# Peptides against a protein of PDB entry 3KDP, part 57

Target 1, 230 residues: chain A of PDB entry 3KDP
Amino acid sequence: PFLIFIIANIPLPLGTVTILCIDLGTDMVPAISLAYEQAESDIMKRQPRNPKTDKLVNEQLISMAYGQIGMIQALGGFFTYFVILAENGFLPIHLLGLRVNWDDRWINDVEDSYGQQWTYEQRKIVEFTCHTPFFVTIVVVQWADLVICKTRRNSVFQQGMKNKILIFGLFEETALAAFLSYCPGMGVALRMYPLKPTWWFCAFPYSLLIFVYDEVRKLIIRRRPGGWVE

## One batch from the design tools (peptide; aimed at target 1 L176 C183)

Design b2_p27_1 (made by RFdiffusion4)
Pose (drawn by RFdiffusion4):
Structure b2_p27_1 (pose): chain A 230 residues (1-230), chain P 27 residues (1-27)
Amino acid sequence: as target 1 above (230 residues)
Amino acid sequence: SSNLVFFVVVTVVLFVVIVVFAFFASS
């Protein structure tokens, strides 16, 4: 978001104070939760790891959390900022520029895509209404994430969901977001504004895509263990 | 089970704190 905020001079979809709600808020518990994960094989049947090679974090990993499942998480994140605004007037393209004027506190008279003229706090209360649910489609996608960052070889149907804590991380992570968006206060404190029902289910095809993509990876590997995918 | 109970307690406490903070911030 902060990257395109520079590219398409677009209204900032995801705000800073909004970000220290992901890893400090919703994400904490779900992540702590993997540490409670049983194995995938006789680990005490493999030679010991090797401090020089096969590191904790590596090429093949960053190529995943950043190069892959990372992007599919954003395509879903933007897609609802694109919906929050058009379902409120600003049909996408009439956005490719606004910021310069948009962020102006004096230009209370700015054309949308119909003619309607918005003040400052009038449209910002939509910009923050834009954060509030980017902050969700992010938590919504992290369901499909917290469930495939669960295993690295086994299908979720081979390993199952016996992690009676990781599941809690879900119910928490999600509900925490709702509370962070409906309590009389989170608006005037965090730029968090209540959401309309239709609004939550945005990232859903995307969460489910992240999900399906990861499952198909693992399968390939297990069918071709020396092959390219692994 | 004990850890789950602990997490539940901690989460309830956190929700209460957040509600209280929200009501304070709305004042």

Design b2_p27_1_s1 (made by RFdiffusion4, then SolubleMPNN; from b2_p27_1, 22 letters changed)
Fold by OpenDDE base, seed 2:
Structure b2_p27_1_s1 (fold): chain B 230 residues (1-230), chain A 27 residues (1-27)
Amino acid sequence: as target 1 above (230 residues)
Amino acid sequence: DEKLEELRKRAKELFEELRRAAEEAAA
């Protein structure tokens, strides 16, 4: 998220403190859950050719899974960010390069995509309004991402929900999201304004699309082993 | 801001260490 902020020169989509909460809070239990995830049936059924090589492959698989989760989560968060800003008059194209003027407290006439002028205070309210939904979107997307990343080849319907640590992680991150979204003082402490309940559902279609896409991808991998899709 | 970035870096490092430890424990 921070790299995209710098590269695109857009308003900050997620506060630094909130990013730390993600890194230290929400991602920790899921990462541990993936580490304790049972190996895929095809991996376990194969006799180890070389214990060193097979261990390396497993470590790489876990590392790549974590990296992929982070990327998909970021995409979901940015989607919600752009939707909220678009609803407030700032189209994505207009946000490109706007950061310098956006963050300047002495500029009180920043125009949106429709010519409406925004004061610094108004801009910051909209920015902070994005922080909570961005975070919640990450959590909601993570529900699907964690499930689909349990396996690379097998369907979630085949693997099942056997990892109790994963289930606990899902509840923990959801509870944390609710706490950060609705606890008094979070707007001041974390720049996370209270979330409208409807925004919890905004990420659901995105999560569903990712889930369906991944199931289709896995189906293709099963039908065409060794393809470039893997 | 610089202090926050430093904190972020340290937090990330600690997270990666914890992840590695978890992977080692799971192996």
Scores: peptide ipSAE 0.006, ipTM 0.214, DockQ to the pose 0.024
OpenDDE base, seeds 1, 3, 4, 5: peptide ipSAE 0.000, 0.000, 0.005, 0.005; ipTM 0.270, 0.246, 0.206, 0.251

Design b2_p27_1_s2 (made by RFdiffusion4, then SolubleMPNN; from b2_p27_1, 23 letters changed)
Fold by OpenDDE base, seed 1:
Structure b2_p27_1_s2 (fold): chain B 230 residues (1-230), chain A 27 residues (1-27)
Amino acid sequence: as target 1 above (230 residues)
Amino acid sequence: DKILEELKKKFAELREELERLAREAAA
């Protein structure tokens, strides 16, 4: 998210506090949940032929998978960010290069895509209004990602939801998201303004698409072992 | 069970700190 912010020179989609909440509040429990997930039955039965090489390959695969999940989460967050800003009159194309004027407190006539002028205070309210939905979107995408990551090849429905820590993590991150979104004073203290309940559903289609895509991918892998999809 | 208890404790502490900050900002 921060790299896209710098490259595109768009208004900041996530504040430092929201980043800290993601890193400390939402990512830690999922990571623990995955560590305690029962290894897929096919992975466990494979005795490591070479403990050093197989360990290195597994660590690389885990790190790459985690990096990809993070990128998918960021894409979901940015989708929500662009939707909210578009509803407030800022189309994605107009946001490109707008950062300098957006962050300048002395410019009180920044125009949106429709010629409406926005004061610095109004712009910051809209920016901070994006922080909470972005955070919530990350949480909702994490639901799908955590469920998907339970298995490498088997369907989630075949493997089941036996990991109690995973289930607990899903509830706790959701509770944290609700707390940060609706607790009084969060808008001032954390720059996270209250979220309309409708925005919780903004990420659901995206999460569903990821889920379906991964299930299809796994189905292809099962039907064609050693194929290009592995 | 021990891990769950530790996680619950950490989240409770985090929530309490965030609530404290919210109260301070509202004052």
Scores: peptide ipSAE 0.000, ipTM 0.277, DockQ to the pose 0.624
OpenDDE base, seeds 2, 3, 4, 5: peptide ipSAE 0.000, 0.000, 0.000, 0.000; ipTM 0.234, 0.290, 0.274, 0.272; seed 5 fails the geometry check

Design b2_p27_1_s3 (made by RFdiffusion4, then SolubleMPNN; from b2_p27_1, 24 letters changed)
Fold by OpenDDE base, seed 4:
Structure b2_p27_1_s3 (fold): chain B 230 residues (1-230), chain A 27 residues (1-27)
Amino acid sequence: as target 1 above (230 residues)
Amino acid sequence: DEILEKLKKEFEERKKELLERALEAAA
């Protein structure tokens, strides 16, 4: 998110403090929970055909898969960001290069895509309105990510949800998202305005995409043992 | 500081509005 902010010179979609809350608050407990996940029975029982090459291939494939999931998460966040700004009169194309004028407190006549002028305060209100749903979108997409992480080959439907720590992590990050979204003063402290309940659903297509992606990947692994996707 | 106070006020007003709408939708 921050890289795109710099490259495209768009208004900041997510505050730095909020990013830290994701990294330290929402991701830590789930990451720990995954360390205590029961080893997938098929992974543990399957002896590597070549211990040297299979380990490297597996690590690369896992890294690639999670890298792709992370990219989908970022896309989900930006989608929500662009939708909110578009609803407030700023089309995505108009946001390119707008950051300099957007962040200048002395410019009070920044025009939106429809010719409406926005004061600095009004712009900051809409910016802070975007921070919360971006964060929530990431959390909702992380639900799907965490659920699929516990399995490599088996479907989530086959293995089920047995790790209580993982489940706790899902509730913890959701509770944190709710706290940051609705606690008084968060708009000032973290630049996160309260979120309309409807925006919680904006991330669902991306969560579904992650589930479909992972299930297809796992299906390929199951149907083609020893394939390049394994 | 004045901008922050204005934003704080807007935040609280918006929060109140959202809570009222949520209550209406639940009823």
Scores: peptide ipSAE 0.007, ipTM 0.261, DockQ to the pose 0.026
OpenDDE base, seeds 1, 2, 3, 5: peptide ipSAE 0.000, 0.000, 0.000, 0.000; ipTM 0.198, 0.208, 0.195, 0.249; seed 3 fails the geometry check

Design b2_p27_1_s4 (made by RFdiffusion4, then SolubleMPNN; from b2_p27_1, 22 letters changed)
Fold by OpenDDE base, seed 1:
Structure b2_p27_1_s4 (fold): chain B 230 residues (1-230), chain A 27 residues (1-27)
Amino acid sequence: as target 1 above (230 residues)
Amino acid sequence: DEVLEELKRRFEELKKELREFAEKAAK
């Protein structure tokens, strides 16, 4: 997300505090939850034929999977960002290169896509209004990520949600997202203004996409044991 | 149960840190 912000020179889609909330508040608890997930019996039973090469292949596959999921998460966040800004009169094309004027506090007449002038304060409010939905989008997408990470090969429907710690992690990250989104003062304190409940649903297509992607991946692995997708 | 309690504790600590950070940033 931050790289796209730099490259596209768009208004900042998420603040530093929001990033910290993602990294510390959202990723840590899930990571702990996953550490206590029972290793899929199929992974542990495969004695590495060559411990060095098989470990490297597995690490590469994991890295690629996480990279792909991370990209989908970022796309989900940006989708939410662009939708919010579009609803406020800033179309995506208009946002390109707008950062310089957007962040200039002395320019109080930045025009949106419809010719409406926005003061610096108004622009910052709408910017900060994007931070919370972006964060929430990441959390909702991470639901799917956490659920799919429970298993390597088996479908989530086959394995079920037996890990109480993982379930707890999902509730806690959701509770954190709700707290940051709706607690009074978070707009000033964390630059996360209150979120309309409808925005929680904006992430669901991407969450579903990750879920479907992983289920398809796992299906391919089951049908082609030993494939490069494993 | 112990793991859940520890996880809960860590989460509460994180919430506290975030609140403290927010309070500092608001000043």
Scores: peptide ipSAE 0.012, ipTM 0.312, DockQ to the pose 0.388
OpenDDE base, seeds 2, 3, 4, 5: peptide ipSAE 0.000, 0.005, 0.000, 0.000; ipTM 0.277, 0.270, 0.256, 0.272; seed 2 fails the geometry check

Design b2_p27_2 (made by RFdiffusion4)
Pose (drawn by RFdiffusion4):
Structure b2_p27_2 (pose): chain A 230 residues (1-230), chain P 27 residues (1-27)
Amino acid sequence: as target 1 above (230 residues)
Amino acid sequence: SKVVFAFVSLSVFFVIVFFIFLFLVFS
């Protein structure tokens, strides 16, 4: 978001104070939760790992959290900022520029895509209304994430969901977000504004995409263990 | 007043979450 904020001079979809709600808020518990994960094989049947090669974090990993499942998490994130604004007037393209004027505290008279003229706090209360649910489609996509960052070889149907704690991380992560958006206060404290029902289910095809994509990966590997995918 | 209420309510929420988490860890 902060990247395109420079590219398409677009209204900032995801705010800073909004970001220290992901890893400090919703994400903490769900992540702590993997540490409680049983194995995938006789680990004490493999030679010991090798400090020089096969590191903790590596090419093949960053090529995933950043190069892959990372992008698909954003395409879902933006897609609802694109919805929050058009379902409120600003049909996408009439956005490719606004910021320069948009962020102006004096230009209280700015055309949308119909003619309606918005003040400052009038449209910002929508910009923050844009954060509030980017901050969700992020938590919504992290369901499909917290469930495939669960295993690295086994289908979720081979390993199942016996992690009676990771599931808690879900119920928490999600509900935490709702509370962070409906309590009389989060708005005037965090730029968090209540959401309309239709609003939550945005990232859903995307969460489910991230889900399906990861499952198919693992399968390939298990069918071709030396092959390219692995 | 709304800011204080929000942060107090949030703290309470995290306390509850912390205790539920501990219960699940000890189970």

Design b2_p27_2_s1 (made by RFdiffusion4, then SolubleMPNN; from b2_p27_2, 24 letters changed)
Fold by OpenDDE base, seed 3:
Structure b2_p27_2_s1 (fold): chain B 230 residues (1-230), chain A 27 residues (1-27)
Amino acid sequence: as target 1 above (230 residues)
Amino acid sequence: DEVEEFLKRLEELLKEIAERLEKLLEE
């Protein structure tokens, strides 16, 4: 998200502190959960740990988590961002290169796509209005990511939701999202305005897409062991 | 200014925690 902000020179879609809260708050518990599951699986299998293969597997997991899923998360967040700005009169094409004027406190007549003038304060309100739903979109997409990362080859339906740490991670992410979205003072502290409940549902199509994609991937792996998808 | 400084300190702390967590996950 931050890279696109710099490259496209658009208004900031997500605050740096909020990004850190995502990286630390939402990814930490899942990562611990996966580490415990791997440790439990290794204890059960009593096979000597091969450091090279385990490292390769971790690198592949990290690559999948930060690569493909991370891109889908970012796309979902940016979609939400562009929808909110468009609803407030700023079409995506008009946002390109607008950052300099957008962030200038002395310019109080920035025009939207329809010729309406926006003060600095009004622009910051709409910017901060985008931060919360962007964050929530990432959290909702991460639910799907956590569920799919639990299994490498088996369907989630086969393994079930037996990992209490994973369930705790999902709860923690949801609680954090609710806290940041609805706690008084978060608009000032984290530049996140309260979220309309309807925006929670905007992320569900992306979560479903990730879930379907991963189930199809796992199905292919099960049917063709050693294929290019592994 | 105080809020910005607080946010910067928070960001630094969060980055440090993230780096430590990444190291723990690599081990």
Scores: peptide ipSAE 0.011, ipTM 0.267, DockQ to the pose 0.072
OpenDDE base, seeds 1, 2, 4, 5: peptide ipSAE 0.000, 0.007, 0.000, 0.006; ipTM 0.245, 0.254, 0.217, 0.241; seed 2 fails the geometry check

Design b2_p27_2_s2 (made by RFdiffusion4, then SolubleMPNN; from b2_p27_2, 23 letters changed)
Fold by OpenDDE base, seed 3:
Structure b2_p27_2_s2 (fold): chain B 230 residues (1-230), chain A 27 residues (1-27)
Amino acid sequence: as target 1 above (230 residues)
Amino acid sequence: DLVKRFFEELKKLLEEIKKKLEELLNE
């Protein structure tokens, strides 16, 4: 998200503090939960791996999977961002290069795509209104990511949801997202304005897409061991 | 002060989460 913000010179889609809350708050507990699950599953079934060849392949596969999932998360967040700005009169094409004028406190007549003038304060309200839905979109997509990362080859339906720590991680992420979205003062502290409940559902198609994509990938791996998908 | 209170509440939440995780791991 931050790279696209710099390259396209668009208004800031996600605040730096919010990014830190994602990285430290929502990602840490799930990552720990996955570390415990991997230790339990690997101790019981793995022949001694060749530590040089099998680690490199596994690290590359994990890196590619996380890279692809990260791109889908970013796309979901940006989709939500562009929808909110479009609903407020700023079409995506009009946002390109607008950052300089958008962030200038002395320009109080920035025009939207329909010729309406926006003050600096009004623009910042719209910007901060985008932060919360972008964050929530990432959290909802992370639900699918956490569930799919539970298994490398088996379907989630075969492994089941027996890991109580993983379930707790999902509830923790959701509770943190709700707290940051609705707690009084978050608009001032984190520049996150309250989220309309309808925006929680905007991320669900992306979460479902990731889940279906990974289940199909795992199905292909199970049917064709050693294929190009591994 | 609001930022400080936020981080304090976040710390409490994380500690409570840690405690619950430890309880779940010991079961």
Scores: peptide ipSAE 0.006, ipTM 0.275, DockQ to the pose 0.540
OpenDDE base, seeds 1, 2, 4, 5: peptide ipSAE 0.000, 0.000, 0.000, 0.000; ipTM 0.178, 0.212, 0.212, 0.241; seed 4 fails the geometry check

Design b2_p27_2_s3 (made by RFdiffusion4, then SolubleMPNN; from b2_p27_2, 22 letters changed)
Fold by OpenDDE base, seed 3:
Structure b2_p27_2_s3 (fold): chain B 230 residues (1-230), chain A 27 residues (1-27)
Amino acid sequence: as target 1 above (230 residues)
Amino acid sequence: SLVEEALKKLKELLEEIKKKLKELIEE
């Protein structure tokens, strides 16, 4: 999200604190899952295959899978961002290069796509209105990741603990999203204004896309065992 | 004061999450 903000020079779609919450939340669950896999592998006394190479390959595969999912999540967040700004009169094409004028406190007559002038304060309200639904979109898309992980045929014991950790992680992320979205004062503290419940549903198409993507990936793996997609 | 209270609640939530995650790891 931050890279697109820099490259496209658009208004900031997501606050720094919210980005940190996503990064910490999304990185912690994989790290814990990896720590458990290592602990279980050590307990099972399987003859050490070259533990450095297998660990590196598994970490790379996990990193790539999470990187791809993270990219789809970011796209979902940006879609929600562009929809909200378009509903407020700022079409995506008009947002390109607008950041400099958007962030200038002395410019109070920034025009939208329809010629309506926006004060600095009004622009910042609209910007901060985008932060919450962007975050919520990412959380809802992560629900699909849980369903995907639950449907993976790993060993029953590994699945049980990982599923509990993943379920807990998603519940906590959802609780955090609800807290940030609806707790009084969060608009001032974290630049996240309250979200209409309807915006939770805007993420569902992206959750479905991730689900379809994973099912297609699983189908490819089933048809070509040992392929590069594993 | 509202910002401080919100930040305090957020920290408490994060600590609870961390605690529950630790409990799940120890199980």
Scores: peptide ipSAE 0.007, ipTM 0.284, DockQ to the pose 0.562
OpenDDE base, seeds 1, 2, 4, 5: peptide ipSAE 0.000, 0.000, 0.000, 0.000; ipTM 0.232, 0.239, 0.193, 0.222

Design b2_p27_2_s4 (made by RFdiffusion4, then SolubleMPNN; from b2_p27_2, 22 letters changed)
Fold by OpenDDE base, seed 5:
Structure b2_p27_2_s4 (fold): chain B 230 residues (1-230), chain A 27 residues (1-27)
Amino acid sequence: as target 1 above (230 residues)
Amino acid sequence: SLVEEFFKKLEELLKKIKERLEELIKE
């Protein structure tokens, strides 16, 4: 998100506070939950073929898969960001290069895509309005990510939701998102303005995409063991 | 007790969140 902010010169979609909340609040419990996840039955039963070479390849492939999931997650956040700004009169194409004028306190006549002028204060309200939905989108997409991370080869439907810590992590993420989104004073304290509940559903297509992606990946791995998709 | 005070504060917070949600749904 920060790299896109710099490269595209768009208004900041995600603040430092929200990033910190993701890293410390939402990702910590899930990461711990994954460490205590029951080992996949097929991994434990398989005799290691070549422990040195296979371990390195597997770690690289896993890292790539998680990188792709992270990319989908980021796309979901940006989608929500662009939709909110579009609803407020700023179309995506108009946001390109707008950051310089957007962040200038002395410019109070920044025009939206429809010719309406926005003061600095109004622009910052809209910007901060995007922070909460972006964060919530990340959390919603992380639901899918956490569930799919339970297994490497088996379908989520085959493994089931056995890890109570993982389930707790999902509730913790959701509770934190609700707290940050709807607790009075968060707009002032954390620059996270309240989000309409309907925006929670904006990320669902991306969560579904992650599920489909992972299930397809796992299906390919099961059908073609030792393939490049592992 | 500290636990009771914590739960009371939590209940108050949840009520405020609920009220805020209801306001946002009505808009």
Scores: peptide ipSAE 0.032, ipTM 0.397, DockQ to the pose 0.041
OpenDDE base, seeds 1, 2, 3, 4: peptide ipSAE 0.026, 0.000, 0.022, 0.000; ipTM 0.369, 0.244, 0.339, 0.240

Design b2_p27_3 (made by RFdiffusion4)
Pose (drawn by RFdiffusion4):
Structure b2_p27_3 (pose): chain A 230 residues (1-230), chain P 27 residues (1-27)
Amino acid sequence: as target 1 above (230 residues)
Amino acid sequence: SFKTFLLVLIVVVLVFFVVFIVFVTLS
């Protein structure tokens, strides 16, 4: 978001104070939760890992959290900022520029895509209404994430969901977000404004895409263990 | 010991969130 905020001079979809709600808020518990994960094989049957090669974090990993499942998480994140604004007037394209004027505290008279003129706090209360649910489609996608960052070889149907804590992380992560958006206060404290029902289910096809994509990866590997995908 | 530590951490984090939400609601 902060990247395109420079590219398409677009109204900032995801705010800063909004980001220290992901890893400090919703994400903490769900992550702590993997540490409780049983194995995928006789680990004490493999030679010991090798400090020089096969590191903790590596090419093949960053090529996943950043190059892959990372992007698909954003395409879902933007897609609802694009919906929050059009369902409220600003049909996408009439956005490719606004910021310069938009962020102006004096230009209280700015055309949308119909004619309607918006003040400052009038449209910002939509910009922050834009954060509030980017901050969700992010938590919504992290369901499909927290469930495939669970295993690295086994289908979720081969390993199942016996992690009676990771599931808690879900219920928490999600509900925490709702509370962070409906309590009389989060708005005037965090730029968090209540959401309309239709609003949550945005990232859903995307969560489910992240999900399906990862499942198909593991399968390939297990069918071709030396092959390219692995 | 490590799993107990993580459970304690989860409790602390939950308590923190609750306190934070209550504080913001009362403000």

Design b2_p27_3_s1 (made by RFdiffusion4, then SolubleMPNN; from b2_p27_3, 20 letters changed)
Fold by OpenDDE base, seed 3:
Structure b2_p27_3_s1 (fold): chain B 230 residues (1-230), chain A 27 residues (1-27)
Amino acid sequence: as target 1 above (230 residues)
Amino acid sequence: DEKEKLLELIKKHLEERKEFLERIAAE
C-alpha cells in the first residue's frame, strides 16, 4: 500500500502506525505457524531428511500463499479507500498526482471532481477517515484466512496449533481495529477517525473472493499435485 | 437538464458528507 502511494502520488491511504500494525499482525502469525510446523515435523519425522531443502520448500510455499493473499488484501483495502474518497467527491482518476497539493497546508482551495473546494483541514479529515476502513478491511479479509487454515490438509495437531495462534492474532487485530475506530482521541493521536458500522461489511466481498480463490487453488492442487499453483 | 440536476444532488450530498465529517472530527 505504501508503494502505491509513492508511485501514484495519491493521498496517503493508510497511516504509518496502521501499516506497522498490519505488518506485525499479518507477518507474525505465519512466522509463528511455521515455527510450530517445523517443530512438529522435527518431532514426528525422526528419519533422516535434508532439513535445508525441506525447510526451503516449506518456506517458499507458505511465502507464496501468504504473498498472494496479501495482494488480495491490499486490493481490498485500496478498493475501500477509493470508494470512501469517491463518496466524498474525489474520483480515483482525480487522485492521481494530487498528493503534492493535498499535503500542502497553504493550499486551501483544492478542488474535488465536482469543483468543490477543500481546505487543508477538511482534506486531512477525509484522509484520516480512510485510514480506519482500510485497516478494518484488512482485518475482515484476514477472517477468511482463518477459514482457509481450517480447511487445510494438515495434521490435527498442526492445524490445532495454527488455529489457536491464528484465532488469537485475529482477535488481537479485531480488538485493535475496534479500539482505533471507536476510542475517543484516536483521531488526534493516530490519525484515525471513527468508522461507520456499515463499513465492516464492505470487506466481505473480498473475504469471499479470498475464500473462492483458495478453494479453486486447492481444487487445482488436488487435480494436479505438484503444480505451480501450490 | 437532467445532468445538471444530478450534479446538484451530488453536490448537496457531498456538502452533507462534509458536515458529517466535521462533526465526527469535532468529537
Scores: peptide ipSAE 0.172, ipTM 0.784, DockQ to the pose 0.014
OpenDDE base, seeds 1, 2, 4, 5: peptide ipSAE 0.141, 0.000, 0.162, 0.171; ipTM 0.761, 0.255, 0.779, 0.783

Design b2_p27_3_s2 (made by RFdiffusion4, then SolubleMPNN; from b2_p27_3, 19 letters changed)
Fold by OpenDDE base, seed 4:
Structure b2_p27_3_s2 (fold): chain B 230 residues (1-230), chain A 27 residues (1-27)
Amino acid sequence: as target 1 above (230 residues)
Amino acid sequence: SKKEELLELIKKILEARQAFLERIARE
């Protein structure tokens, strides 16, 4: 998100503190939960053909898969960001290069895509309105990621959700998102203005996309054992 | 600052979470 902010010179979609909250508040629980996850039955039963090469290949493939999921997650956040700005009169194409004028306190006549002029204060309200939904979108997308990460080959529907730690992680992430979104003072302290409840649903298509992606990946693995997708 | 207080609060929550997870892991 920050790289896109710099490269495209768009208004900041997500604050640094919010990014920190994602890293510390959401990503740590999955890591811990995975450490206590029971070994996948199909992985345990699979005899390695070559322990050295198979381990390296497996780690690379897992890393690649989660890297792709991370990209989908980021896209979900940006989608929410662009939707909110568009609803406030700023179309995505108009945001390109706008950051310099957007962040200038002395420019109070920045025009949106429809010719409406925005004061600095008005722009900052819209910017901070984007931070919370972006964060929440990331959390909602992470729900899907957390659910799928417990298995490499088997469908989520086959394994079920037995890890209580993982389940707790989902609730904790949600609670943190709710706290940051609705607790008084978050707009000032974290530059995260309160979120309309409807925005929680904006991320659902991307969560579904992650589920579909993972199930397709796993299906390919099951149909082609020893393939490059494993 | 209020920001620092919030960060400390988050830290406490994370510590409590960690303790809870460790307890569950022992069961």
Scores: peptide ipSAE 0.023, ipTM 0.462, DockQ to the pose 0.043
OpenDDE base, seeds 1, 2, 3, 5: peptide ipSAE 0.009, 0.016, 0.020, 0.021; ipTM 0.323, 0.331, 0.451, 0.438; seeds 3, 5 fail the geometry check

